# Ledger of designs, part 18: peptides against a protein of PDB entry 5B16

Target 1, 136 residues: chain A of PDB entry 5B16
Amino acid sequence: TPSRINHNERLEFLGDAVVEFLTSVHLYYLFPSLEEGGLATYRTAIVQNQHLAMLAKKLELDRFMLYAHGPDLCRESDLRHAMANCFEALIGAVYLEGSLEEAKQLFGRLLFNDPDLREVWLNYPLHPLQLQEPNT
Target 2, 136 residues: chain A of PDB entry 5B16 as posed
Amino acid sequence: TPSRINHNERLEFLGDAVVEFLTSVHLYYLFPSLEEGGLATYRTAIVQNQHLAMLAKKLELDRFMLYAHGPDLCRESDLRHAMANCFQALIGAVYLEGSLEEAKQLFGRLLFNDPDLREVWLNYPLHPLQLQEPNT

## One batch from the design tools (peptide; aimed at target 1 H51)

Design b2_p16_7_s3 (made by RFdiffusion4, then SolubleMPNN; from b2_p16_7, 6 letters changed)
Fold by OpenDDE base, seed 1:
Structure b2_p16_7_s3 (fold): chain B 136 residues (1-136), chain A 16 residues (1-16)
Amino acid sequence: as target 1 above (136 residues)
Amino acid sequence: SVLEELEELLRELYEQ
């Protein structure tokens, strides 16, 4: 049995891929005429640590991080990086223990505070292959 | 910002 730390790192690895995938798929279908460079630019902005840390803060993960790892998070940049990693691990766990759809919904709800934008992001028609997604 | 630009693009889609 892997240590809790190793397990979290593995979940982070998985979550990173899930976040990347969901972001890519949504951007791809939302903007069919946008060139690859534009798609990549928006993806980078969405998945970069600074942004993921902001999403993590919406879940109050900052309080958890300071409680569990306060001595190691004396710098704002360190906290941001740790929160981003924790967020990835969370998404990984949601995917692993739930489904890709659940990860999609959670991620989409956090991405936008504006319900109108959230609706567009989450409900814009995507490829039918999404219906075949794993739901462990 | 890039994210603000994204939001504007999404807003355009919403208004259609």
Scores: peptide ipSAE 0.671, ipTM 0.951, DockQ to the pose 0.877
OpenDDE base, seeds 2, 3, 4, 5: peptide ipSAE 0.654, 0.441, 0.664, 0.654; ipTM 0.948, 0.905, 0.950, 0.948

Design b2_p16_7_s4 (made by RFdiffusion4, then SolubleMPNN; from b2_p16_7, 6 letters changed)
Fold by OpenDDE base, seed 1:
Structure b2_p16_7_s4 (fold): chain B 136 residues (1-136), chain A 16 residues (1-16)
Amino acid sequence: as target 1 above (136 residues)
Amino acid sequence: SVLEELKEKLRELYEK
């Protein structure tokens, strides 16, 4: 079996793709007339480390990171990067151990504190083929 | 910010 570190890195890799995919799909259908550049701009803003770190903070991952890796995270930028990576790993784990739907729900809940915006994001009609995608 | 702009657009969709 791979080391815990290796496993986390693999989960991060997977989670990165899941976050990217979910973000892309939702933006694509929410804004059918928006050009690629606009879609990409929103996606970048959503998935950049600074934002993912903020989402991670909602899960109190900062406290965890400081406890586990405090000496290595003496800079705010280092902590932010680590938190973003950890968040990706978490999403990857949720997808892997649960389902894409669960990852979608978790991600959406964290993205928006406003329940109205959350509803729009999560419940906007998606392509039927997405319902047929593997759940793990 | 870009994120705030996105949220505004989502709000517009919600209110539609």
Scores: peptide ipSAE 0.702, ipTM 0.955, DockQ to the pose 0.877
OpenDDE base, seeds 2, 3, 4, 5: peptide ipSAE 0.695, 0.693, 0.692, 0.695; ipTM 0.953, 0.953, 0.953, 0.953

Design b2_p16_8 (made by RFdiffusion4)
Pose (drawn by RFdiffusion4):
Structure b2_p16_8 (pose): chain A 136 residues (1-136), chain P 16 residues (1-16)
Amino acid sequence: as target 2 above (136 residues)
Amino acid sequence: SANLERIQEYLDELAT
């Protein structure tokens, strides 16, 4: 009778929705002209596990992760995938303890390497229907 | 803006 609640699968389950939300909102507001097709395309391009793993390496998660040696089979696939999942678990935990804005800052800073692109991603403009009318 | 164009180009490359 093993304990499955001691995993990061909980914070991964939360992080999945967290990353999905951040990507959805940012890709929504930064492109008020783009339909659902491009939005889903960009989103599915970002939430990809391989991309989330390479993005996870920027945090050196492979050095801080509790990845144990398997029975016999242990390829790069298990390691990178573990990084991908553990990253979602991390941003889920940051979303939980810290505010949502801290998840926005984390994922935003981690996405674009150029600091000049981050200022746009993090500071998304208001909706066009809100832009025309300042008050109401 | 120019930075928004760069973000769009990067996202197009990433989606390809």

Design b2_p16_8_s1 (made by RFdiffusion4, then SolubleMPNN; from b2_p16_8, 7 letters changed)
Fold by OpenDDE base, seed 5:
Structure b2_p16_8_s1 (fold): chain B 136 residues (1-136), chain A 16 residues (1-16)
Amino acid sequence: as target 1 above (136 residues)
Amino acid sequence: SSNLEKILELLEKLAA
């Protein structure tokens, strides 16, 4: 039986792929005229540790990390990295035990505080022709 | 600006 640490790392591995995939798909559909370089740049920006850590804060993972691992997280950079990894593991777990749709919903809700922008992000892959609608 | 434009602006800021 693998240790909990190993299991968490495996979930992180899976979650990393899920976050990468969801980000790629949504960017692709949202911006059909954006060249690959732009898509890649924005994807990197979304999935970078600094940003994922900010998303993790919305789930109060910082409090959790400090409680569970405080002595090992003396630097803010270490905390950010740990939070990003934990966030990926969480997404991985949601996908594994739930569905890709549930992972998408959770991720999307955290990405945008503005409900209008969130709605566009979450629904775009399902309705690509909405690009021509005024509300997009 | 459209919602898409606003999203793009946020992404640009994130990538900066």
Scores: peptide ipSAE 0.635, ipTM 0.941, DockQ to the pose 0.780
OpenDDE base, seeds 1, 2, 3, 4: peptide ipSAE 0.627, 0.628, 0.633, 0.637; ipTM 0.940, 0.940, 0.941, 0.941; seeds 2, 4 fail the geometry check

Design b2_p16_8_s2 (made by RFdiffusion4, then SolubleMPNN; from b2_p16_8, 7 letters changed)
Fold by OpenDDE base, seed 4:
Structure b2_p16_8_s2 (fold): chain B 136 residues (1-136), chain A 16 residues (1-16)
Amino acid sequence: as target 1 above (136 residues)
Amino acid sequence: SEKLKKILEYLDKLAA
């Protein structure tokens, strides 16, 4: 349905901005001494299709994509791109229907399987762990 | 900062 496609693309548009923003903010506060070039490099790395697709796999979006769009996803790169877009749309939807905080939590949960690293990421820029664990 | 180090390692891997 064209309307569903358009809606998904709009959510993707929103989600792209949310992912970019969250990534930027967390990197900015996580690495206060990192130069702009480094921040930009890491941001690009986090939001690139390959990485977002990896995050999407944790939600089993690959199964969804193959089920719904298998014939259109003949190449692995096509699948990655579609998964990344779907991931962005999901984040956009979470932000739209919920909040930035909810989007942040979901994104952070997927970024790190290690709960310690996840906690560090999620607590920036609030910095509560820096007081508790100075050797973070 | 072992945790930050590990995060950096993750990011470096992504950026490679």
Scores: peptide ipSAE 0.667, ipTM 0.949, DockQ to the pose 0.803
OpenDDE base, seeds 1, 2, 3, 5: peptide ipSAE 0.669, 0.666, 0.669, 0.666; ipTM 0.949, 0.949, 0.950, 0.950; seeds 1, 2, 3 fail the geometry check

Design b2_p16_8_s3 (made by RFdiffusion4, then SolubleMPNN; from b2_p16_8, 7 letters changed)
Fold by OpenDDE base, seed 3:
Structure b2_p16_8_s3 (fold): chain B 136 residues (1-136), chain A 16 residues (1-16)
Amino acid sequence: as target 1 above (136 residues)
Amino acid sequence: SEKLEKILKLLDELAK
C-alpha cells in the first residue's frame, strides 16, 4: 500500500490541477476583455505558493503544520511551501471525495473576504439558463 | 462593474 506521503503527494497533484482549472475558468468568464497575458498573470498570482499559503492560514493549516511537522519547517519559506502543498492536497481531496462544485465553493469562499466579491467570483457570469441580473 | 473592478484591483495587488 502507498505511504501517507505518497498519498498526500498524489492529492496535491490533483489539487494543483483543480485550483488552476477553477482559477482559469473564473478569470476567463469574469474578464472577457482581458488579454491572455493578463489572465495568465492573474492565474499565476492566485495559485502561487504565497497566496495559497495565505488561504491555508485561513483554515489554520499553519498551526496544523507546525504541530505535525514543526522540526521540518524551520524556515518560513519551507512552511509557506508546505502550507501551499497541503492546501492543494485539501482541495484535491474535496474534489475527489466530493465534487468540483464543492471545491469551487471552498476555494471561492477563501479567495475573498468581502462577501459581495465572493458572490461575483462564484456566480458571474450566470448560466445561460439563469435570469440575468443587473450589472455589478 | 464596481465589484468586478474591485476584484481586478485585488488581483493587481496579488500580481505585484
Scores: peptide ipSAE 0.666, ipTM 0.950, DockQ to the pose 0.883
OpenDDE base, seeds 1, 2, 4, 5: peptide ipSAE 0.662, 0.657, 0.659, 0.648; ipTM 0.948, 0.948, 0.949, 0.947; seeds 1, 2, 4, 5 fail the geometry check

Design b2_p16_8_s4 (made by RFdiffusion4, then SolubleMPNN; from b2_p16_8, 5 letters changed)
Fold by OpenDDE base, seed 4:
Order: structure tokens, then sequence, then C-alpha cells
Structure b2_p16_8_s4 (fold): chain B 136 residues (1-136), chain A 16 residues (1-16)
């Protein structure tokens, strides 16, 4: 049986891929005329540790991290890194125990506070049944 | 597509 740390790292590995995949797919369909460079730029921005840490903060993972690992997180950058990793692990766990759809929904809910923007993001790629009620 | 533009703006800010 792998250690808890190893398990978390494995979940992080999985979550990293899920986050990158979801980001890539949604950007691809959201901006059909955007060149690869622009897509890559946005993807990098979304999945960077600083941003993922911001998303993690919405789940109060900062409190969790400080509670569990406070002495090891003396620097803000260390906290961001840890929070980002934890966020990835969480997404990985949601995917593993749930589904890609559930991971997508969670990720989307955190990406945008504005429900209108969230809806647009989550609708890409659009399901055929969603075409009748576009939200752009 | 005002919402799309708003998303773009947020992404631009994030990427800046």
Amino acid sequence: as target 1 above (136 residues)
Amino acid sequence: SENLERIRALLDELAA
C-alpha cells in the first residue's frame, strides 16, 4: 500500500493532466480563431501555480495547508506551490472517484465567479442539445 | 458575445 504522500502525489499527477486537458479543450472551442500561441498562453495562465492556488483558496485549502503543514510553508511561494498541488490532487480525486464531468463542473465553478461567464465556459464544447440556448 | 469578450478580458489579465 502506497503512503499517503505517494497517493497524494499520484492524485496530483492525474489532476494535473485533467486540469490541463479541460483547460485545453475549453479554450480550443471557446476561441476557434485563436492561434496556438494564444491558446498556449491562456492555458499557461490558467494552470500556473499562482492561479491554481487562487482557486484552491476558494476552497479554503489555505487554511487546511496551514493547519497541516504550517511550519513548512513559511514562504508565500511555498504555500502557493502546496496549494496548487493540493488543488490538482483534489481534481484528480474528483475525476478518479467521480467523473471527468464532475471535475469539469468543479473546475468551472472555481474558474469564474460570474455565473454567466461560468456558463459560457462550461458550455464549451457545446453539446448538441445546448445549441438551442447559446450563452455567449 | 459579451460574455466571451469578458472571458477574454479576464484571461488577458491573468496572462499579463
Scores: peptide ipSAE 0.703, ipTM 0.955, DockQ to the pose 0.909
OpenDDE base, seeds 1, 2, 3, 5: peptide ipSAE 0.700, 0.700, 0.703, 0.700; ipTM 0.954, 0.954, 0.955, 0.955; seeds 1, 2, 5 fail the geometry check

## One batch from the design tools (peptide; aimed at target 1 T41 V120 W121)

Design b2_p17_1 (made by RFdiffusion4)
Pose (drawn by RFdiffusion4):
Structure b2_p17_1 (pose): chain A 136 residues (1-136), chain P 17 residues (1-17)
Amino acid sequence: as target 2 above (136 residues)
Amino acid sequence: DSEKLERVQEFLDELVE
């Protein structure tokens, strides 16, 4: 009778929705002209596990992760996939303890390497229907 | 800001490819 609640699958399950939300909202506001097609395309291109793993390496998560040796089979696939999942668990935990804005800042800073692109991603403009009318 | 947004779009297009 093993304990499955001691994993990061909980914070991964949360982090999946967190990353999905952040990508959805940012890709929504930064492109008020783009339809659902491009939005889903960019989103599915960002939430990809391989991309989330390479993005996770920027945090050196491979050095801080509790990845144990498997029975016999242990390829790079298990390691990078573990990084991908553990990253979602991390950003889920940051979303939980820290505010949502801290998840926005984390994922935003981790996405673009150029600091000049982060200023746009993090500071998304208001909706066009809100832009025309300042008050109401 | 327009130039930065174009670069964000170009980076995302490259990521999709």

Design b2_p17_1_s1 (made by RFdiffusion4, then SolubleMPNN; from b2_p17_1, 10 letters changed)
Fold by OpenDDE base, seed 3:
Parts: C-alpha cells; structure tokens; sequence
Structure b2_p17_1_s1 (fold): chain B 136 residues (1-136), chain A 17 residues (1-17)
C-alpha cells in the first residue's frame, strides 16, 4: 500500500486540477466578453500559492501546519507553499469522497466574504450539458 | 447583477501580480 505521504501528494494532484477547473469554468461563464488573456490572468491569480494560502488560513490550517510541521516552516514562503498544497489536498479529498458540487461550494464560500458576490460566483448558470453530468 | 460582476472583477484585479 502507498504511504500516507504518497496519498496526500496524490490528493494534492487531484485537488490542483479541481481548483483549476472550477476557476476556469466560473470565469468563463461569468465573463462571456472577457478575452482569453484576461481569463488566464484571473485564473492564475486565483489559484496562485499566495491566494490559496489565504483561503487555507480561513480554515485555520496555519495553526495545524505550525503544530505539525513548525520546524520545517520557518520561512514565510515555505509556510505559504505548504498551506497551498494542503488546501489543494483538502479540495481533492472533498471531491474524491464527496462530489464536485461539494468542492465547488467549499471553494466558493472561501473565495468571497461578501455574500452577494459569493452567490453570483456559486449560482451562475452553467451549460445545460454540464448540468446533466454527475457531481462525482 | 452587472454591478456585482464589476465588483467581482475589482476584487480579482487586486489579486493579479
């Protein structure tokens, strides 16, 4: 059986794809007149380590990381990178054991503190074919 | 809705490197 570390890395791999996908889809439909360059720029901004680390902090993952790995995270950049990876692994786990919808809800809830903006992000209509697909 | 989208873009702009 694979080690726990290998499993976490695999979850991170999956979560990275899920975060990238959800971000891409929502940007695409929210801003139909935005050029590809703009879409790509905003996607990069949303999924960058600095931003994902901020989202992770909302879940108090910083406290967890410092407790479990403090000696290895003396540098702010190291902590940020680890936080981002941990966040991706979490999203991957939510998708794997739950559904894409659950991953979407969690991600969107963390992305925006403003309830109105959150609602726009989470509830924007998707293509009919996408609506017919399974959530897992 | 349009105003909300504008606000959303403004927030995203703050994230851009």
Amino acid sequence: as target 1 above (136 residues)
Amino acid sequence: REELLKKLLELLDKLVK
Scores: peptide ipSAE 0.612, ipTM 0.944, DockQ to the pose 0.746
OpenDDE base, seeds 1, 2, 4, 5: peptide ipSAE 0.605, 0.595, 0.594, 0.596; ipTM 0.939, 0.938, 0.937, 0.937; seeds 1, 2, 4, 5 fail the geometry check

Design b2_p17_1_s2 (made by RFdiffusion4, then SolubleMPNN; from b2_p17_1, 8 letters changed)
Fold by OpenDDE base, seed 3:
Structure b2_p17_1_s2 (fold): chain B 136 residues (1-136), chain A 17 residues (1-17)
Amino acid sequence: as target 1 above (136 residues)
Amino acid sequence: REELREKVLEFLEKLVE
């Protein structure tokens, strides 16, 4: 009998927590002077279904969803919600099978198209080994 | 680096809209 432990819904549950955690940690360190209200607002914006669906589209999950679930995704809102859930499941799987670091890297790569912004997001605050480089 | 943080903030502000 095939294992049901890694069912998509369970992975989604895990991925939701991972995305929330990573977002919280990075916002916290990147903006040390930002008030809690601002941190919470930006976290909500990052993890909302609409945004996660956009990230999912970068992985071409939309093509997969339309192929596998087209009849049930006639509404844009339904597709967006499904894509966001699928994205969470993917992050959950990466964390489960790999590591938090791998999930962090994947999430960061998708968050920012600009490599410089991506680097700041992923590496803030500066690691001790990065102190040798000039500040930007 | 501080300039880049500001650009990240601008990105987030647009995301809130």
Scores: peptide ipSAE 0.639, ipTM 0.941, DockQ to the pose 0.909; fails the geometry check
OpenDDE base, seeds 1, 2, 4, 5: peptide ipSAE 0.630, 0.633, 0.630, 0.636; ipTM 0.938, 0.939, 0.938, 0.940; seeds 1, 2, 4, 5 fail the geometry check

Design b2_p17_1_s3 (made by RFdiffusion4, then SolubleMPNN; from b2_p17_1, 9 letters changed)
Fold by OpenDDE base, seed 3:
Structure b2_p17_1_s3 (fold): chain B 136 residues (1-136), chain A 17 residues (1-17)
Amino acid sequence: as target 1 above (136 residues)
Amino acid sequence: REELLKKLLEFLEELVK
């Protein structure tokens, strides 16, 4: 049985891939005329630790981090990295125990405060295979 | 939709900074 730390690291590994994948797919379909360089740049911006930490803050994970790891997170960069990792673990857990669709919904809801932008992101048509098998 | 996509791009450009 893996330790709690090992379990979290495994979830982070999975969540990192899920966030990367969801971001890639949505950018690809939303902007069919955007060059690869632009797609890559925007993907990097969305999944970077600084941004994921901001999303984590919307879930008040910062309060949890300060409570559990306060002394070790005196540096802002350390806090951001820890929050980003925690966010990845959360997305990984949602995908693992739920579905890709559930992970997509959670991620999209956090990405945008503007409900119109959120709707465009979440409801834009994807590949038929993705629509047919939402749990894979 | 087109206008919303433009707004989305603007949002992304801010993230790149």
Scores: peptide ipSAE 0.640, ipTM 0.945, DockQ to the pose 0.795
OpenDDE base, seeds 1, 2, 4, 5: peptide ipSAE 0.635, 0.638, 0.635, 0.630; ipTM 0.940, 0.941, 0.940, 0.942; seeds 1, 2, 4 fail the geometry check

Design b2_p17_1_s4 (made by RFdiffusion4, then SolubleMPNN; from b2_p17_1, 11 letters changed)
Fold by OpenDDE base, seed 3:
Structure b2_p17_1_s4 (fold): chain B 136 residues (1-136), chain A 17 residues (1-17)
Amino acid sequence: as target 1 above (136 residues)
Amino acid sequence: REELRQKLLEYLDQLVK
């Protein structure tokens, strides 16, 4: 049987792909006039370890990491990397045990503190049958 | 929504820095 570490690494592998996919899809539809280079640049910025670690901090994963793995996290860079990996594993678990939609919702909620930006990220593009809201 | 997309783009520009 695989170790718990092996299991977490597998979840991280899956979560990495999910985060990459969700980011790509949302950027593609949100910015139809943006060239590939720009899309790739923004994707990189969103999914980079430093940014994912910041998102992980919103879930207080930093407290968990220091509690469970403190001796191995003496450097800030090590902590960021570990937090990013943990975040990916979490997203992977949400996708695996739940759905892509649930992973999308969680990821979007964490990406933006501004509720308006969160809304446009999560709900764009609009389904043709959805009601349009004027002045948005 | 276009205005919000623009705000989002500005936010993303900050992440790229």
Scores: peptide ipSAE 0.589, ipTM 0.932, DockQ to the pose 0.878; fails the geometry check
OpenDDE base, seeds 1, 2, 4, 5: peptide ipSAE 0.580, 0.577, 0.587, 0.589; ipTM 0.930, 0.928, 0.930, 0.932; seeds 1, 2, 4, 5 fail the geometry check

Design b2_p17_2 (made by RFdiffusion4)
Pose (drawn by RFdiffusion4):
Structure b2_p17_2 (pose): chain A 136 residues (1-136), chain P 17 residues (1-17)
Amino acid sequence: as target 2 above (136 residues)
Amino acid sequence: EEELLERVKEHLDELVE
């Protein structure tokens, strides 16, 4: 009778929705002209596990992760996939303890390497229907 | 700002490819 609640699969399950939300909102507001197709395309291009693993390496998560040796089969696939999942678990925990804005700042800073692109991703404009009318 | 949005879009297109 093993304990499955001691994993990061909880915070991964939360982080999945967290990353999905951040990507959805940012890709929504930063492109008020783009339809659902491009939005889903960019989103599915970003939430990809391989991309999330390479993005996770920027936090050196491979050095701080509790990845144990397997029975015999232990390829790069298990390690990078573990990084991908553990990253979602991390941003899910940051979303939990810290505010949602801290998840926005974390994922935003981790996405674009150029600091000049981050200022746009983090500071998304209001909706066009809100832009025309300042008050109501 | 418009130039930065173009760069964000180009980077995202590269990522999609």

Design b2_p17_2_s1 (made by RFdiffusion4, then SolubleMPNN; from b2_p17_2, 9 letters changed)
Fold by OpenDDE base, seed 5:
Structure b2_p17_2_s1 (fold): chain B 136 residues (1-136), chain A 17 residues (1-17)
Amino acid sequence: as target 1 above (136 residues)
Amino acid sequence: MEELRKKLLEYLQKLVE
């Protein structure tokens, strides 16, 4: 059996893909007038470690990380990186044990504090082919 | 929805900055 660390890294790997996929799908269909470069720029901004760490803070993962690994996270950049990885692992776990829909909901809720932005992000009509994607 | 989409785009533009 793999170690807990290995398992967490696997979840992070999965979560990274899920976050990028969800972001890509939403940007693609929400903004049909954006060129590929624009889509890529916004995707990068959304999924970059600094931003994911910010989302992780909303779940108090910073407190968790400092509690568990404080001595190893003296630098702010190290904490951000660890928080981003932990956030990805969390999304991966939600997808794995729950569904893509649950991962989408969690991610979307954390992306925006503004309920209007959350609404348009989560509930904007999706392309039929996008709706055919499996939940798990 | 269109106005909200515009609002979202403005938010994302700020995120890139």
Scores: peptide ipSAE 0.613, ipTM 0.941, DockQ to the pose 0.888
OpenDDE base, seeds 1, 2, 3, 4: peptide ipSAE 0.604, 0.600, 0.605, 0.598; ipTM 0.937, 0.935, 0.937, 0.936; seeds 1, 2, 4 fail the geometry check

Design b2_p17_2_s2 (made by RFdiffusion4, then SolubleMPNN; from b2_p17_2, 8 letters changed)
Fold by OpenDDE base, seed 5:
Structure b2_p17_2_s2 (fold): chain B 136 residues (1-136), chain A 17 residues (1-17)
Amino acid sequence: as target 1 above (136 residues)
Amino acid sequence: REELLAKLKAYLDALVA
């Protein structure tokens, strides 16, 4: 049986792919006339550690991390990196135990505080196969 | 919807900056 740390790292690996995929798919369909470079730039901004850490704060992961790891995360950059990793692991776990749809919903809810932006992000038309099997 | 997309793009542009 892998250690807790190893398990979290594996979940992070999975979650990283899920976050990247969801971001890519939504950007692709939301901005059909945007060139690859623009899509990639937006994706990078969304999935970078600094931004994921901000999303993690909405789940109060900062309080959790300070409780669990305390003095090891005394530097802001260390905390940010750890929070981003933990966020990815969380998304990975949601995908693993639930579905891609549930991961999408959680991620989308955290991305935007504005309900209009949240709605357009989550409900913009996707590929027909994705619409047919959102829980795959 | 186009208005919301413009708003979203503006949000993302600010995120990139």
Scores: peptide ipSAE 0.663, ipTM 0.948, DockQ to the pose 0.909
OpenDDE base, seeds 1, 2, 3, 4: peptide ipSAE 0.663, 0.664, 0.666, 0.667; ipTM 0.946, 0.946, 0.947, 0.946; seeds 1, 2, 3, 4 fail the geometry check

Design b2_p17_2_s4 (made by RFdiffusion4, then SolubleMPNN; from b2_p17_2, 7 letters changed)
Fold by OpenDDE base, seed 5:
Structure b2_p17_2_s4 (fold): chain B 136 residues (1-136), chain A 17 residues (1-17)
Amino acid sequence: as target 1 above (136 residues)
Amino acid sequence: RQELLEKLKAFLDELVK
């Protein structure tokens, strides 16, 4: 059956889920004593458009968007929204063409400029049966 | 890792603001 949703919107749909999932999983295991409300607050902050747009700037999506859709993106809020959507589509594409692991690595790499934070985010045990590392 | 977790939490707290 032909889809009424264009390809980019479909990728965005997928990417949104991937970003949400990865964020949820990492927060869940990194903060075992944090209540649901706190986890949700952190998740919202991470996946909100303004933050994803910030991550998108690291991929120079702002330049891409202005080049491709400049006249329609005269407002900062419009550009931010478009960048966030495009970022999700890219994550979706990475997951689709590659793997969840590749999406995780890319997302984590973009989330943190600090190597220490990147390391703890990406490498903290995400399975309850995995051996705990010594406290640092 | 506990120190890094605190650092991460501080980062996220700032992000929430």
Scores: peptide ipSAE 0.665, ipTM 0.945, DockQ to the pose 0.897
OpenDDE base, seeds 1, 2, 3, 4: peptide ipSAE 0.667, 0.668, 0.672, 0.669; ipTM 0.945, 0.946, 0.947, 0.946; seeds 1, 2, 3, 4 fail the geometry check

Design b2_p17_3 (made by RFdiffusion4)
Pose (drawn by RFdiffusion4):
Structure b2_p17_3 (pose): chain A 136 residues (1-136), chain P 17 residues (1-17)
Amino acid sequence: as target 2 above (136 residues)
Amino acid sequence: SAETLEELEEKIRELAE
């Protein structure tokens, strides 16, 4: 009778929705002209596990992760996938304890390497229907 | 996916100007 609640699968389950939300909102507001197709395309291109793993390496998560040796089979696939999932677990936890804005800042800073692109991703403009009318 | 990310980076870079 093992304990499955001691994993990061909980915070991964949360992080999945967190990353999905952040990507959806940012890709929504930063492109008020782009339809659902491009939005889903960019989103599915970002939430990809390989991309999330390479993005996770920027946090050196492979050095801080509790990855144990398997029975016999232990390829790079298990390690990078573990990084991918553990990253979602991390941003889920940051979303939980810290505010949502801290998840926005974390994922935003981790996405673009150029600091000049982060200022746009983090500071998304209002909706065009809100832009025309300042008050109401 | 890589091409899509490059396109996204270019569009974001245009907004950053």

Design b2_p17_3_s1 (made by RFdiffusion4, then SolubleMPNN; from b2_p17_3, 7 letters changed)
Fold by OpenDDE base, seed 4:
Structure b2_p17_3_s1 (fold): chain B 136 residues (1-136), chain A 17 residues (1-17)
Amino acid sequence: as target 1 above (136 residues)
Amino acid sequence: MEEVLEELRERLRELAR
């Protein structure tokens, strides 16, 4: 495979972990009385391809994908999957070249259009280590 | 998915109050 594809796949791999981590951490602290099953349900909904694709659409990645790969993405399911992967790669890149904090901010801003919900999601008290080592 | 996400948003709204 071309180096560009390999690079994106690697970034996707990293981004997948970052998205899952951020989601898990925020849910864990936001809902201290929610059982594991409930936490997992929310996490699944947040990180599944169809939702990540919707987040990707907010960044107009759909237009980019159609422009760059239109003939290969004629099916909606293919486009959705590609958009989700691209979104993960983007988050991975932000983490890699920036920081976990930057990834958190970007992800949080996209998760919620409502600024009040965004505020709760992003600024709910977290463990001190998470604040001390944002670049880890 | 949307139902779960809406539930999440509702719970966050409660926290925002």
Scores: peptide ipSAE 0.682, ipTM 0.950, DockQ to the pose 0.882
OpenDDE base, seeds 1, 2, 3, 5: peptide ipSAE 0.681, 0.679, 0.681, 0.681; ipTM 0.949, 0.949, 0.950, 0.949

Design b2_p17_3_s3 (made by RFdiffusion4, then SolubleMPNN; from b2_p17_3, 11 letters changed)
Fold by OpenDDE base, seed 3:
Structure b2_p17_3_s3 (fold): chain B 136 residues (1-136), chain A 17 residues (1-17)
Amino acid sequence: as target 1 above (136 residues)
Amino acid sequence: MDAVLEQLRKELAELAK
């Protein structure tokens, strides 16, 4: 049986892909006229460690990290990076043990404090042009 | 967070109307 550390690293690997995928899909459909560069800019902002660490803090993962790895996380940047990784591992676990939909819901709920923004993000309508040409 | 995320929120707010 692999160590808990190794298991979390594997979950992080999976979660990173899930977060990236969900972000990409939502942005793609929400902004059908936005060029690739603009989509990539939004994606980068959403999935960057600093932002994911902020989302992790909403789940109080910082307290968990300090409990489990306090001596190794004395620097702010180290804690931020570890929190981001832990968040990815959590999303990975939710996807693995649950579903992509559950991961989507959790991620979306954390992305926005404003319920109206959450609603748009999670339940976006397709643009009229996408109904005719969904592959573009 | 940053200016990009704020812009995203603004765009989503417009879609929420």
Scores: peptide ipSAE 0.666, ipTM 0.948, DockQ to the pose 0.792
OpenDDE base, seeds 1, 2, 4, 5: peptide ipSAE 0.665, 0.660, 0.664, 0.660; ipTM 0.946, 0.945, 0.947, 0.946

